# Designs tried in a protein design run: peptides against a protein of PDB entry 6TME. Part 83

Target 1, 324 residues: chain A of PDB entry 6TME
Amino acid sequence: NRLKRAYIALQAWKKAFYSDPFNTAANWVGPDVCSYKGVFCAPALDDPSVLVVAGIDLNHADIAGYLPPELGLLTDVALFHVNSNRFCGVIPKSLSKLTLMYEFDVSNNRFVGPFPTVALSWPSLKFLDIRYNDFEGKLPPEIFDKDLDAIFLNNNRFESTIPETIGKSTASVVTFAHNKFSGCIPKTIGQMKNLNEIVFIGNNLSGCLPNEIGSLNNVTVFDASSNGFVGSLPSTLSGLANVEQMDFSYNKFTGFVTDNICKLPKLSNFTFSYNFFNGEAQSCVPGSSQEKQFDDTSNCLQNRPNQKSAKECLPVVSRPVDCS
Target 2, 324 residues: chain A of PDB entry 6TME as posed
Amino acid sequence: NRLKRAYIALQAWKKAFYSDPFNTAANWVGPDVCSYKGVFCAPALDDPSVLVVAGIDLNHADIFGYLPPELGLLTDVALFHVNSNRFCGVIPKSLSKLTLMYEFDVSNNRFVGPFPTVALSWPSLKFLDIRYNDFEGKLPPEIFDKDLDAIFLNNNRFESTIPETIGKSTASVVTFAHNKFSGCIPKTIGQMKNLNEIVFIGNNLSGCLPNEIGSLNNVTVFDASSNGFVGSLPSTLSGLANVEQMDFSYNKFTGFVTDNICKLPKLSNFTFSYNFFNGEAQSCVPGSSQEKQFDDTSNCLQNRPNQKSAKECLPVVSRPVDCS

## One batch from the design tools (peptide; aimed at target 1 A78 Y102)

Design b2_p30_2 (made by RFdiffusion4; failed a check: the pose's geometry)
Pose (drawn by RFdiffusion4):
Structure b2_p30_2 (pose): chain A 324 residues (1-324), chain P 30 residues (1-30)
Amino acid sequence: as target 2 above (324 residues)
Amino acid sequence: AAAEAAEAAAVAATKARLEEIREALKEELE
């Protein structure tokens, strides 16, 4: 009995609810699971006459609990939204039975430990949001082999390198912000198809920017701020024909900022503050344009306000890194 | 009244999003 399996799964889950501030599971009684709050039923994909539990949405319920293995019984679920709860522990391996999983959002919870590799087992997975948890360790490179449209990893404790496989991703949005990733951005980044937005804010990345970034001609947001990148901006960045937001602030970049970048057509907000740039094109000057917003604070630029001291600048400015 | 309206809007939005996923999955399975 199909809905009975859903009943057992949801009752096993309610038992694990230690605190439900909004009494969200108050009506989770009896066998009519489709009437349970946050449970969404629909016709079976292969038979419109059969009723199935197809979605779970408890966004912002702030429920403290954990996900028990019995949730593996919800075999028809394709939507799982639990943003802003207090669900703790790990994602049960039994969730690999949810073969129709399409969009999995466990953002802003209390999950911990290694990357939830059960997500790699879902053949129809398109949206994966694990941001704002305590996941840690290495990132499974095979994650970029899945045909994910969106990958949100920001605000965890992931470490080590960006996988070389990133160029295989078909994602339109990928976030790595606020982890402990280290090393270089892979040269394969130029092979990412469909990419519109990529956010690296606040990691421990270094090395020079790969010239292959210039191949991302559909990118609208490129934010590499608060890392440790060195070298000059690659001249290939003129290929970012669609970039609207570009932020390289808080790095160790040196050299010139040219109009090759500052005059990009759709570029509206270009922040390159807190680096070691010793020259900039006139068109790159903040306050100079009514359409474009620039920020050059704390660089090594003559005749500009709030720059680094000459004392701090000369050692770094006179020793540019050979990107080789 | 305002709380009931907000709850109804959240249910409607979830059902719309679920239907969209289900249409995509049905096309893929065919």

Design b2_p30_2_s1 (made by RFdiffusion4, then SolubleMPNN; from b2_p30_2, 19 letters changed)
Fold by OpenDDE base, seed 5:
Structure b2_p30_2_s1 (fold): chain B 324 residues (1-324), chain A 30 residues (1-30)
Amino acid sequence: as target 1 above (324 residues)
Amino acid sequence: SEAEEKEKKEEEEAKKRLAEILEELRKERA
């Protein structure tokens, strides 16, 4: 009996709670698991006459505890939302039995360990949100081989390089922000055909931006701020026909910010502050447009306010990195 | 209460999303 297995799983989970401030699991008593708060039942996909637990939503419950291995008994769960809790430990490998997993949101918790590779075992996964945890180590390349719509990795402890397989991703949104990623952005990034939003904020990324970024025709948000990027902005950025928000601030960029970038047709906000740019087109000057907002603060620009001193600029500007 | 109404709304949204997901999964199996 699938509901009996679900009962075992849910009771094991309740036992794994250290704190339930809102008494969310107060009604988790008895065999009628479909009446449990945050538990959603539906007819099974393989047998409509059988009722199964198909979803868990415990968002914002502030529950402290861990995920016990018995959760692997919830084999019919397609939606698992437990964000904004205080769950700790690792994601159980037993969740590999949840072959219908479609949306997995464990964001805003205290999970630790390596990337939860169990997520790679789910054939139907479309939404992966593991942000705001303490996951560490390398990102497995295989994550981008999956047909995901959204991948949220931000605010973790991931390190190493971004996999070259990123170009295979079908995701519209990918966040890397506030991790420890290093190395260059892979040139394969330009192959992300469905990409709308990508965020690299606050990593240890370095090198030149790949020219292939300009191939991201559908991107509306591109944020590479707070990294160690060097060289000039790629001229191919003029190809970002749909970009609305673009941020390159807090890097080590040099060279000239071109008219072709600042005149992008849908550009609403372009921040390139806190770099070493030594020139900008008139179209890039803050206040030059009513429709566009620019920030050129703390560069090496002539005749602009709030720029770096000559002492700060000269050592960098005189030795520009050639990205060719 | 406002809190109860919010909780009810969130529950209904979760149910709706689940229904959508299950429908997509059915399509994938067809």
Scores: peptide ipSAE 0.649, ipTM 0.935, DockQ to the pose 0.922
OpenDDE base, seeds 1, 2, 3, 4: peptide ipSAE 0.644, 0.631, 0.624, 0.643; ipTM 0.934, 0.934, 0.933, 0.934; seed 2 fails the geometry check

Design b2_p30_2_s2 (made by RFdiffusion4, then SolubleMPNN; from b2_p30_2, 19 letters changed)
Fold by OpenDDE base, seed 5:
Structure b2_p30_2_s2 (fold): chain B 324 residues (1-324), chain A 30 residues (1-30)
Amino acid sequence: as target 1 above (324 residues)
Amino acid sequence: EEEELEEQKREEEAKKRLQEILEELRKELA
């Protein structure tokens, strides 16, 4: 009996709660699990005459506890939303039995350990949100082989390089922000056919930006700020026909910011402050357009306010990195 | 009362999203 298994799982989970300040699980009593707060039942996909637990939503419940292995008994769950709680420990491997998992959101918790590889076992997964946790180690390259729509990895402790398999991703939104990723952005990034938003903020990424970024025709948000990127901006960025928000601030870029970039047709905000740019086109100057916002603060630009001193600029500008 | 109303709204949104997901899964598994 599927509901009996669900009862066992949910009672085990209630027992694993250390604190429930809003008394969310107060009504988690008795065999009628479909009446439980945050538990949603639906007809089973394989047999419409059978009622099963198909969704869990405990968002913003501020529950402290852990995920017990008995959660693997919830084999019919397609939606699992438990963000903004205080759950700790690791994601149980027993969740591999949840073969219908479609959306998995455990963001804003206290989970630890390596990347939850159990997520790779879910064949129908479309939405993965593990941001604002304490996950660590390497990102498995297989994550980008999956047919995901959205991947949120930001605000964790992930290390190592970004996998070359990123080009295989069909996701429209991918966030890497506020981790410890290092190395270069893979050239395969240009193959991300459905990409709309990508964020690299606050990592240890370095090297030159790949020319292939210019192939991201559908990207509306591109943020690579607060890294260690060097060299000039690729001329191929003129191909970003739909970019609205672009941020390269707080890097080590050099060279000239071209007219072709600043005149992108959909560009609304372009921030390239806190770099070592030594020139910019007139179209890049803040205040030059009513429709576009620019920030050129703290570069090596002549006749502009709030720039770096010659002492700070000369050592870097005189030794430009060749990205060819 | 306002908190209860917000909670009810969140539950309704979750139910709606679940129905959408289940419909997509039916198509995928057919």
Scores: peptide ipSAE 0.663, ipTM 0.935, DockQ to the pose 0.931
OpenDDE base, seeds 1, 2, 3, 4: peptide ipSAE 0.662, 0.653, 0.642, 0.663; ipTM 0.934, 0.934, 0.933, 0.935

Design b2_p30_2_s4 (made by RFdiffusion4, then SolubleMPNN; from b2_p30_2, 19 letters changed)
Fold by OpenDDE base, seed 4:
Structure b2_p30_2_s4 (fold): chain B 324 residues (1-324), chain A 30 residues (1-30)
Amino acid sequence: as target 1 above (324 residues)
Amino acid sequence: EEEEEKEKKREEEAKERLEKILEELRKELA
């Protein structure tokens, strides 16, 4: 009975394919769905004597099509990986019936519409990858209330501010890169207790960096490059005991880059180029360390190569933003 | 032939990952 429902769903999906260049669904014929390419069966969690469709993996199949509502019949699916295809349309609301969903990867497709709120309905979801699509609108605050391990949102069309609920996230990796997010980074960011990697690259974020960033003791990668951030770097960044990769390039930062930042114990790469910094400690100078790489290009530093002209620097440096 | 081998490897990895997921789900739902 459960496999019969799966058959209906998979046949509906096959019908929704516009193109299957690798003939991935060529063997999707007949009731034996467990033999279908990219379909994985396992004993049901509620009854080990019953075989069910527990996983779908169609990664890199270059399939063009859409996700039909009948996919909601795949109620036993815990793994749904369909990245690197050409699926279009919206994520069906009928997927709310997939209560065992653990990993959902629809990255590198052509999905459109708002954030797929059906992902919020999955109680066991740990991995959400929706990057490299055309999702738009606001990010629902509730996404960070979920016990996720990883959240990939980069390369979409998301707008508005980053929700204050970000501090509630248990994710180790969160990407916001290459969207249209605006406003400030929430002060609650410092409460992300499991955070290892966070990426803000290429948004419209602005304001001062919150001091609470310094509370991210487990962060190894912090990239805030290509935004509109202003002011000085928070002195509390000296608290980033495990940061390895840090990038503040292509912003409007001013002030002095301190020893306390450049001497962070695990720091391997620190890029602060293309800003308006007017001073740096000797420990921040490129080539000052064999273990660390620095880039101070295109700032307002004295006696350093490849800096901005006085004409470019003076209007900005003379009017520093006070973040205190 | 190389593509077929890559696909087999991918399928094996997917199965292993699924098994781990199902194990975790069993723990959560117990």
Scores: peptide ipSAE 0.651, ipTM 0.936, DockQ to the pose 0.930
OpenDDE base, seeds 1, 2, 3, 5: peptide ipSAE 0.649, 0.646, 0.631, 0.649; ipTM 0.936, 0.936, 0.934, 0.936

Design b2_p30_3 (made by RFdiffusion4)
Pose (drawn by RFdiffusion4):
Structure b2_p30_3 (pose): chain A 324 residues (1-324), chain P 30 residues (1-30)
Amino acid sequence: as target 2 above (324 residues)
Amino acid sequence: SKEEEQTTAINNMANKASTEALEKYEEERS
């Protein structure tokens, strides 16, 4: 009995609800699971006459609990939204039985430990949001082999390198912000198809920017701020024909900012503050344009306000890194 | 203020991607 399996799964889950501030599971009684709040039923994909539990949405319920193995019984679920709860512990391995999983959002919870590799087992997975948890350790490189449209990893404790496999991703959006990733951005980044937005804010990345970034001609947001990148901006960045937001602030970049970048057509907000740039094109000057917003604070630029001192600049400016 | 803006931007991205994924899934069901 199909809905009975859903009943057992949801009752096992209610038992694990230690605190439900909004009494969200108050009506989770009896066998009519489709009437349970946050449970969404629909016709079976292969038979419109059969009723199935196809979605769970408890966004913003602020429920403290954990996900028990019995949730593996919800075999028809394709949508799982639990943003802003207090669900703790790990994602049960039994969730690999949810073979129709398409969008999985466990953002802003209390999950911990290694990357939830059960997500790699779902053949139809398109949206994966694990941001704002306590996941840690290495990132499974095979994650970029799945045909994910969106990958949100920001605000965890992930460590080590960006996988060389990132060029295989078909994602339109990828966030790595606020982890402890280290090392270089892989040269394969230029092979990412469909990429519109990539956010690296606040990691421990270094090395020079790969020239292959310039191949990302559909990118609208490229934010590499608050890392430790060195070298000059690659001249290949003129290939970012669609970039609208570009932020390289808080790095160790040196050299010139040219109009090859500052005159990009759709570029509207270009922040390169807190680096070691010793020259900039006139078109790159903040306050100079009514359409484009620039920020050059704390660089090594003559005749500009709020720059680094000459004392701090000369050691770094006179010793540029050979990107080799 | 900048941190709030960045958080907002990330949330907006997620919201947008979630809406697109949901719409595509509903179309597949039809």

Design b2_p30_3_s1 (made by RFdiffusion4, then SolubleMPNN; from b2_p30_3, 21 letters changed)
Fold by OpenDDE base, seed 2:
Structure b2_p30_3_s1 (fold): chain B 324 residues (1-324), chain A 30 residues (1-30)
Amino acid sequence: as target 1 above (324 residues)
Amino acid sequence: SREKEYEQRLENLAAKARAAAEAELAAQRA
């Protein structure tokens, strides 16, 4: 009996709670698991006459505890939302039995260990949110082979380089922000045909931006701020026909910010402050447009306020990195 | 703060993405 298995799983989970400040599991008593708070039942896909646990939603319950292996008995779960809790430990490997998993949200918890590779075993997964945890180590390249609509990885402890397989991703939204990623952005990034928003904020990324970024025709948000990028902005950025928000601040960029970038048709906010740019087109000057907002603060620009000193600029500007 | 603005933006994105995914799932099960 599927509901009996669910009962075993849910009772094991209740026992794994260290704290339940809102008494979310107070009604988790008895065999009628479909009445449990945060548990949602639906007809089974293979037999509509059978009722199964199809979803878990414990978002914002502030529950402290861990995920016991018995959760693997919830084999009919397609939606697993447990964000904004205080769950700790690792994601159980037994969750590989949840072959119908469609949305997995464990964001804003205290999970540790390597990337939860069990997520790679779910053939139908479309939404993955593991942000605001303490996951560490390398990002498995296989994550981008999956047909995911959204991938949220930000605010973890991931290290190493961004996999070259990123170009295979069909995701519309990908966040890498506030990790420890290093190396260059892969040139394959230009192959992300469905990409709308990508965020690299606050990593240890370096090198030159690949020209292939300009192939991201559908991107509306591109944020590469707070990294170690060098060289000039690629001229191919003029190809970002739909970009609205663009941020390159807090890097080590040099060269000239060109007119063709600042005149992008959908551009509403372009921040390139805290770099070593030594020139900008008139169209890039803050206040030059009413519909566009620019920030050129703390660069090496002539005749602009709030720029770096000549002493700070000269050693960098005089030795520009050649990205060609 | 910049961080707070960033967090709010990502939260909005997550919410939007989730809503879209749930709609797709509902369509598949219908």
Scores: peptide ipSAE 0.151, ipTM 0.791, DockQ to the pose 0.896
OpenDDE base, seeds 1, 3, 4, 5: peptide ipSAE 0.023, 0.021, 0.030, 0.021; ipTM 0.548, 0.479, 0.587, 0.459; seed 5 fails the geometry check

Design b2_p30_3_s2 (made by RFdiffusion4, then SolubleMPNN; from b2_p30_3, 19 letters changed)
Fold by OpenDDE base, seed 1:
Structure b2_p30_3_s2 (fold): chain B 324 residues (1-324), chain A 30 residues (1-30)
Amino acid sequence: as target 1 above (324 residues)
Amino acid sequence: SEEEKQEELLEKLKEEALKKAREELEEERK
């Protein structure tokens, strides 16, 4: 009996709670699991006459605890949303039995360990949110081979390089922000055909921006701020026909910010402050447009306010990185 | 039916989850 298995799983989970401030699991009593707060039942896909636990929503419950291996008995769960809790430990490998997993949100918890590779075992996964945890180590390249719509990885402890497989991703939103990623952005990034929003904020990324970024025609948000990027902005950025928000601030970029970038047709906000740019087109000057907001603060620009000193600029500007 | 109501709720939760995730991302960038 599927509901009996669910009962075992949910009771095991309740026992794994260290604190339930809102008494969310107070009604988790008895065999009628479909009445449990945050538990949602639906007809089974293989037998519409059978009711199964299809979803969990414990968002914002502030529950402290861990995920017990018995959760692997919830084999019919397609939606698992437990964000904004205080769950700790690792994601159980037993969740590999949840073959219908479609949306997995464990964001804003206290999970630790490597990337939860169990997520790679779910063939139908479309949404993965593991942000605001303490996941660490390398990002598995295989994550981008999955047909995901969204990948939220921000605010973790991931390190190493971004996998070259990123170009295979079908995701519209990908966040890498506030991790420990290093190395270059892979040139394969330009192959992300469905990408709308990508955020690299606050990593240890370096090198030149790949020219292939300019192939991201559907991108509306591109934020690469607070990294170690060098060289000039790729001229191919003129191809970002739909970019609205672009941020390159707090890097080590040099060279000239061109009209072709600042005149992008959908551009509403372009921040390139705290770099070493030594020139900008008139169209890039803050206040030059009523429709666009620019920030050129703390660069090496002549005749602009709030720029770096010559002493700070000269060592960097005199040694431009050739990205060609 | 109660089953239909639950199914509708699940669909709503999907949409809300995606929306919320995007909104939170926007706030994090500011």
Scores: peptide ipSAE 0.058, ipTM 0.697, DockQ to the pose 0.072
OpenDDE base, seeds 2, 3, 4, 5: peptide ipSAE 0.052, 0.026, 0.025, 0.029; ipTM 0.683, 0.644, 0.614, 0.533

Design b2_p30_3_s4 (made by RFdiffusion4, then SolubleMPNN; from b2_p30_3, 17 letters changed)
Fold by OpenDDE base, seed 4:
Structure b2_p30_3_s4 (fold): chain B 324 residues (1-324), chain A 30 residues (1-30)
Amino acid sequence: as target 1 above (324 residues)
Amino acid sequence: SRMEEYEKRLEELRKKAREEALKKLEEERE
């Protein structure tokens, strides 16, 4: 019965294909769905004697089409990987019936509409990848209430602010890059106890960096480049004991880049170019270390190459933002 | 010249920025 439902779902999906360049669904014929290319069966969790469709992997199939509502019949699917295709439309609400969903990857497609809130209905979801699509609107704060290991949101059309609930996230990797997020980074960010990598690249974020960033003891990658951040770097950044890659380039930062930041023990690459920093410690100078790489290009630094003119610097440096 | 004036003012601001940074570092050590 469960495989019959899967058959109905998969045949409906095949009919929803506009193009299948690699003939991935060529063998999607007959009731033996477990033999279908990209379909993986396993014993059901509730009854090991019953074989069910547990996973879909159509990654890199370049399939054009949409996701029909009948996919909601795949109630045993825990792994759904369909990245690098040309699927369009919206994520069907009927997928709420897939209560075992564990990994959901629809990245590198042509999906549109608001955030797929159906993903929030999956109680066991650990991996969410919706990057490189055309999702738009606000990010629901509830996403960070979920026990996710990874959240990939980059390269979409998301707007508004980053929810304060971000501090509740247990994710090790979070990407916000290349969206339209605005406002400040929430102070609650410091509560992300499992965070290893966070990327804010290419948004409309602004304001001061919260001091609480320094509480991210496990972070190895912190990229806040290409935004509108202002003020000085928080002194608490000295607490980033494990940071390896740090990028603050292409912002509007001012002030002095201190030794306690540039001498971070695991720091391998620190880019703070294209800002309005008006001083840096000797340890921050490119070439000062064999083990660390720095870029201080296009700031307001003294006796450094490729800096902004005083005319460009003064209007900004003379009006430092007080982040206290 | 105008540019010289700008450079002078910027230098003063650089000095202030350094002093403020040092002050913050001292406060953190306490």
Scores: peptide ipSAE 0.334, ipTM 0.855, DockQ to the pose 0.014
OpenDDE base, seeds 1, 2, 3, 5: peptide ipSAE 0.325, 0.197, 0.328, 0.287; ipTM 0.847, 0.755, 0.850, 0.820; seeds 3, 5 fail the geometry check

Design b2_p30_4_s1 (made by RFdiffusion4, then SolubleMPNN; its pose is not in this set)
Fold by OpenDDE base, seed 2:
Structure b2_p30_4_s1 (fold): chain B 324 residues (1-324), chain A 30 residues (1-30)
Amino acid sequence: as target 1 above (324 residues)
Amino acid sequence: SLAEALAKEKKEKFEKWIEELKEKIKKRLS
């Protein structure tokens, strides 16, 4: 009996709650699991005459606790939304039995340990949100082999390099922000044919930006701020026909910011402040356009306000990194 | 092929099932 298994799982989970400030699980009593707050039933895909637990939504419940292994008995769950709680521990491997998993949102919790590799076992997964946790270690390359629409990894403790397999991703939105990723952005990034938004903010990324970024024709948001990138901006960035928001601030970029970048047709905001740029085209100057916003603060520009001193600029500008 | 047709049908059925479930969740949480 599928509902009996669900009852066992949900009662085990209730027992795993340390605190339920809003009494969300107060009605989690008795065999009628479909009446439980945050539990959603539907006719089974394989047999419409059978009712199954198909969704869990406990978003914003402020529940403290952990995910017990008995949750693996919820084999019909396709939507699992438990964001903005205080769940701790690891994601149980028993969730591999949830073969219909479509959306998995455990964001804004207190989960720890390595990347939850159980997410790789779900063949139909389309949405993965694990942001605002304490996940650590390497990102498995296989995550980008999955047909995901969105991958949210930001605000964790992930380390090491970004996998070369990123180019295989079909995701429209990917966030790496506020981790400890290091190394270069892979050249394979240009193969992300469906990419609309990518965010690298606040990592330890370094090296030159790959020229292949210019192949991201569908990208509307590109944020690489607060890293250790060096060299000049790739001339191929002129190929970003749909970019609206672009941020390269708080890096170690040098060289000249060109007209071809600042005149991008859809560009609304371009921030390149807190670098070591030694020149900019007139089209890049803040206030030069009513339709576009620019920030050139704290560079090595001549005849511009709020620039770095010659003493700060000279050691960096005189030794430009060759990205060729 | 028959296999491809069956796979497509299963996918469409699943997607419809997901959309109905999403709507149910939305209504209850509103």
Scores: peptide ipSAE 0.491, ipTM 0.899, DockQ to the pose 0.917
OpenDDE base, seeds 1, 3, 4, 5: peptide ipSAE 0.468, 0.392, 0.470, 0.025; ipTM 0.891, 0.757, 0.891, 0.647

Design b2_p30_4_s3 (made by RFdiffusion4, then SolubleMPNN; its pose is not in this set)
Fold by OpenDDE base, seed 5:
Structure b2_p30_4_s3 (fold): chain B 324 residues (1-324), chain A 30 residues (1-30)
Amino acid sequence: as target 1 above (324 residues)
Amino acid sequence: SAAEEEKKKQEEKFEEWIKELKKKIEEKLK
């Protein structure tokens, strides 16, 4: 009996709660699991006459606890939403039995350990949100081989380089922000055919930006702020025909910010502050447009306010990194 | 192929099932 297995799983999970401030699991009593708060049943895909647990939504429940291995008995769950709790420990490998997993949201919890490789086992996964946790180590390159729509990795402890397989991703949104990623952005990034939003904020990324970024014609948000990027902005950025928000602030960029970038047709905000740019086109000057906002603060620009001192600029500007 | 058509049909069935489930969740959370 599928509901009996679900009962075992849910009772095991209730026992794994350390705190339930809103008494979310107060009604988790008896065999009628479909009446449980945050548990959603549907007719089974294989047999419409059979009722199964198809979804879990415990978002914003502030529950402290862990995910027990018995959750692997919830074999019909396709939607697993448990964000904004205080769950700790690791994601159980037993969740590999949840072959219908479509959306997995464990964001804003206290999960630890390596990337939850069990997510790679789900053939139908479209949405992966593991942001605002304590996941660590390397990002498995296989994550980008999956047909995901969205990948949220931000605010974790991930390290190492971004996999070159990123170019295979079908995701429209990918966040790397606030991790410890290092190395260069892979040149394969330009192959991300469905990409709308990509965020690299607050990592240890370095090197030159790849020219292939300019191939991201559907990108509306590109944020590479708070990293260690060097060199000039690629001239190919003029190809970002749909970019609305672009941020390169808090890097080590040098050179000239070109008219071709600042005149991008859908550009609303372009922040390139806290770099070592030594020139900008007139179209890049803050206040030059009513439709576009620019920030050129703390660069090496002449005749602009709030710039770095000559003492700070000269050592960097005189030794530009060649990205060729 | 017939196999590809069946796969597509099953995928569509699954997507509809997910849509209905999402709706159910949203309605309950209101």
Scores: peptide ipSAE 0.606, ipTM 0.934, DockQ to the pose 0.921
OpenDDE base, seeds 1, 2, 3, 4: peptide ipSAE 0.576, 0.571, 0.550, 0.593; ipTM 0.926, 0.929, 0.924, 0.930

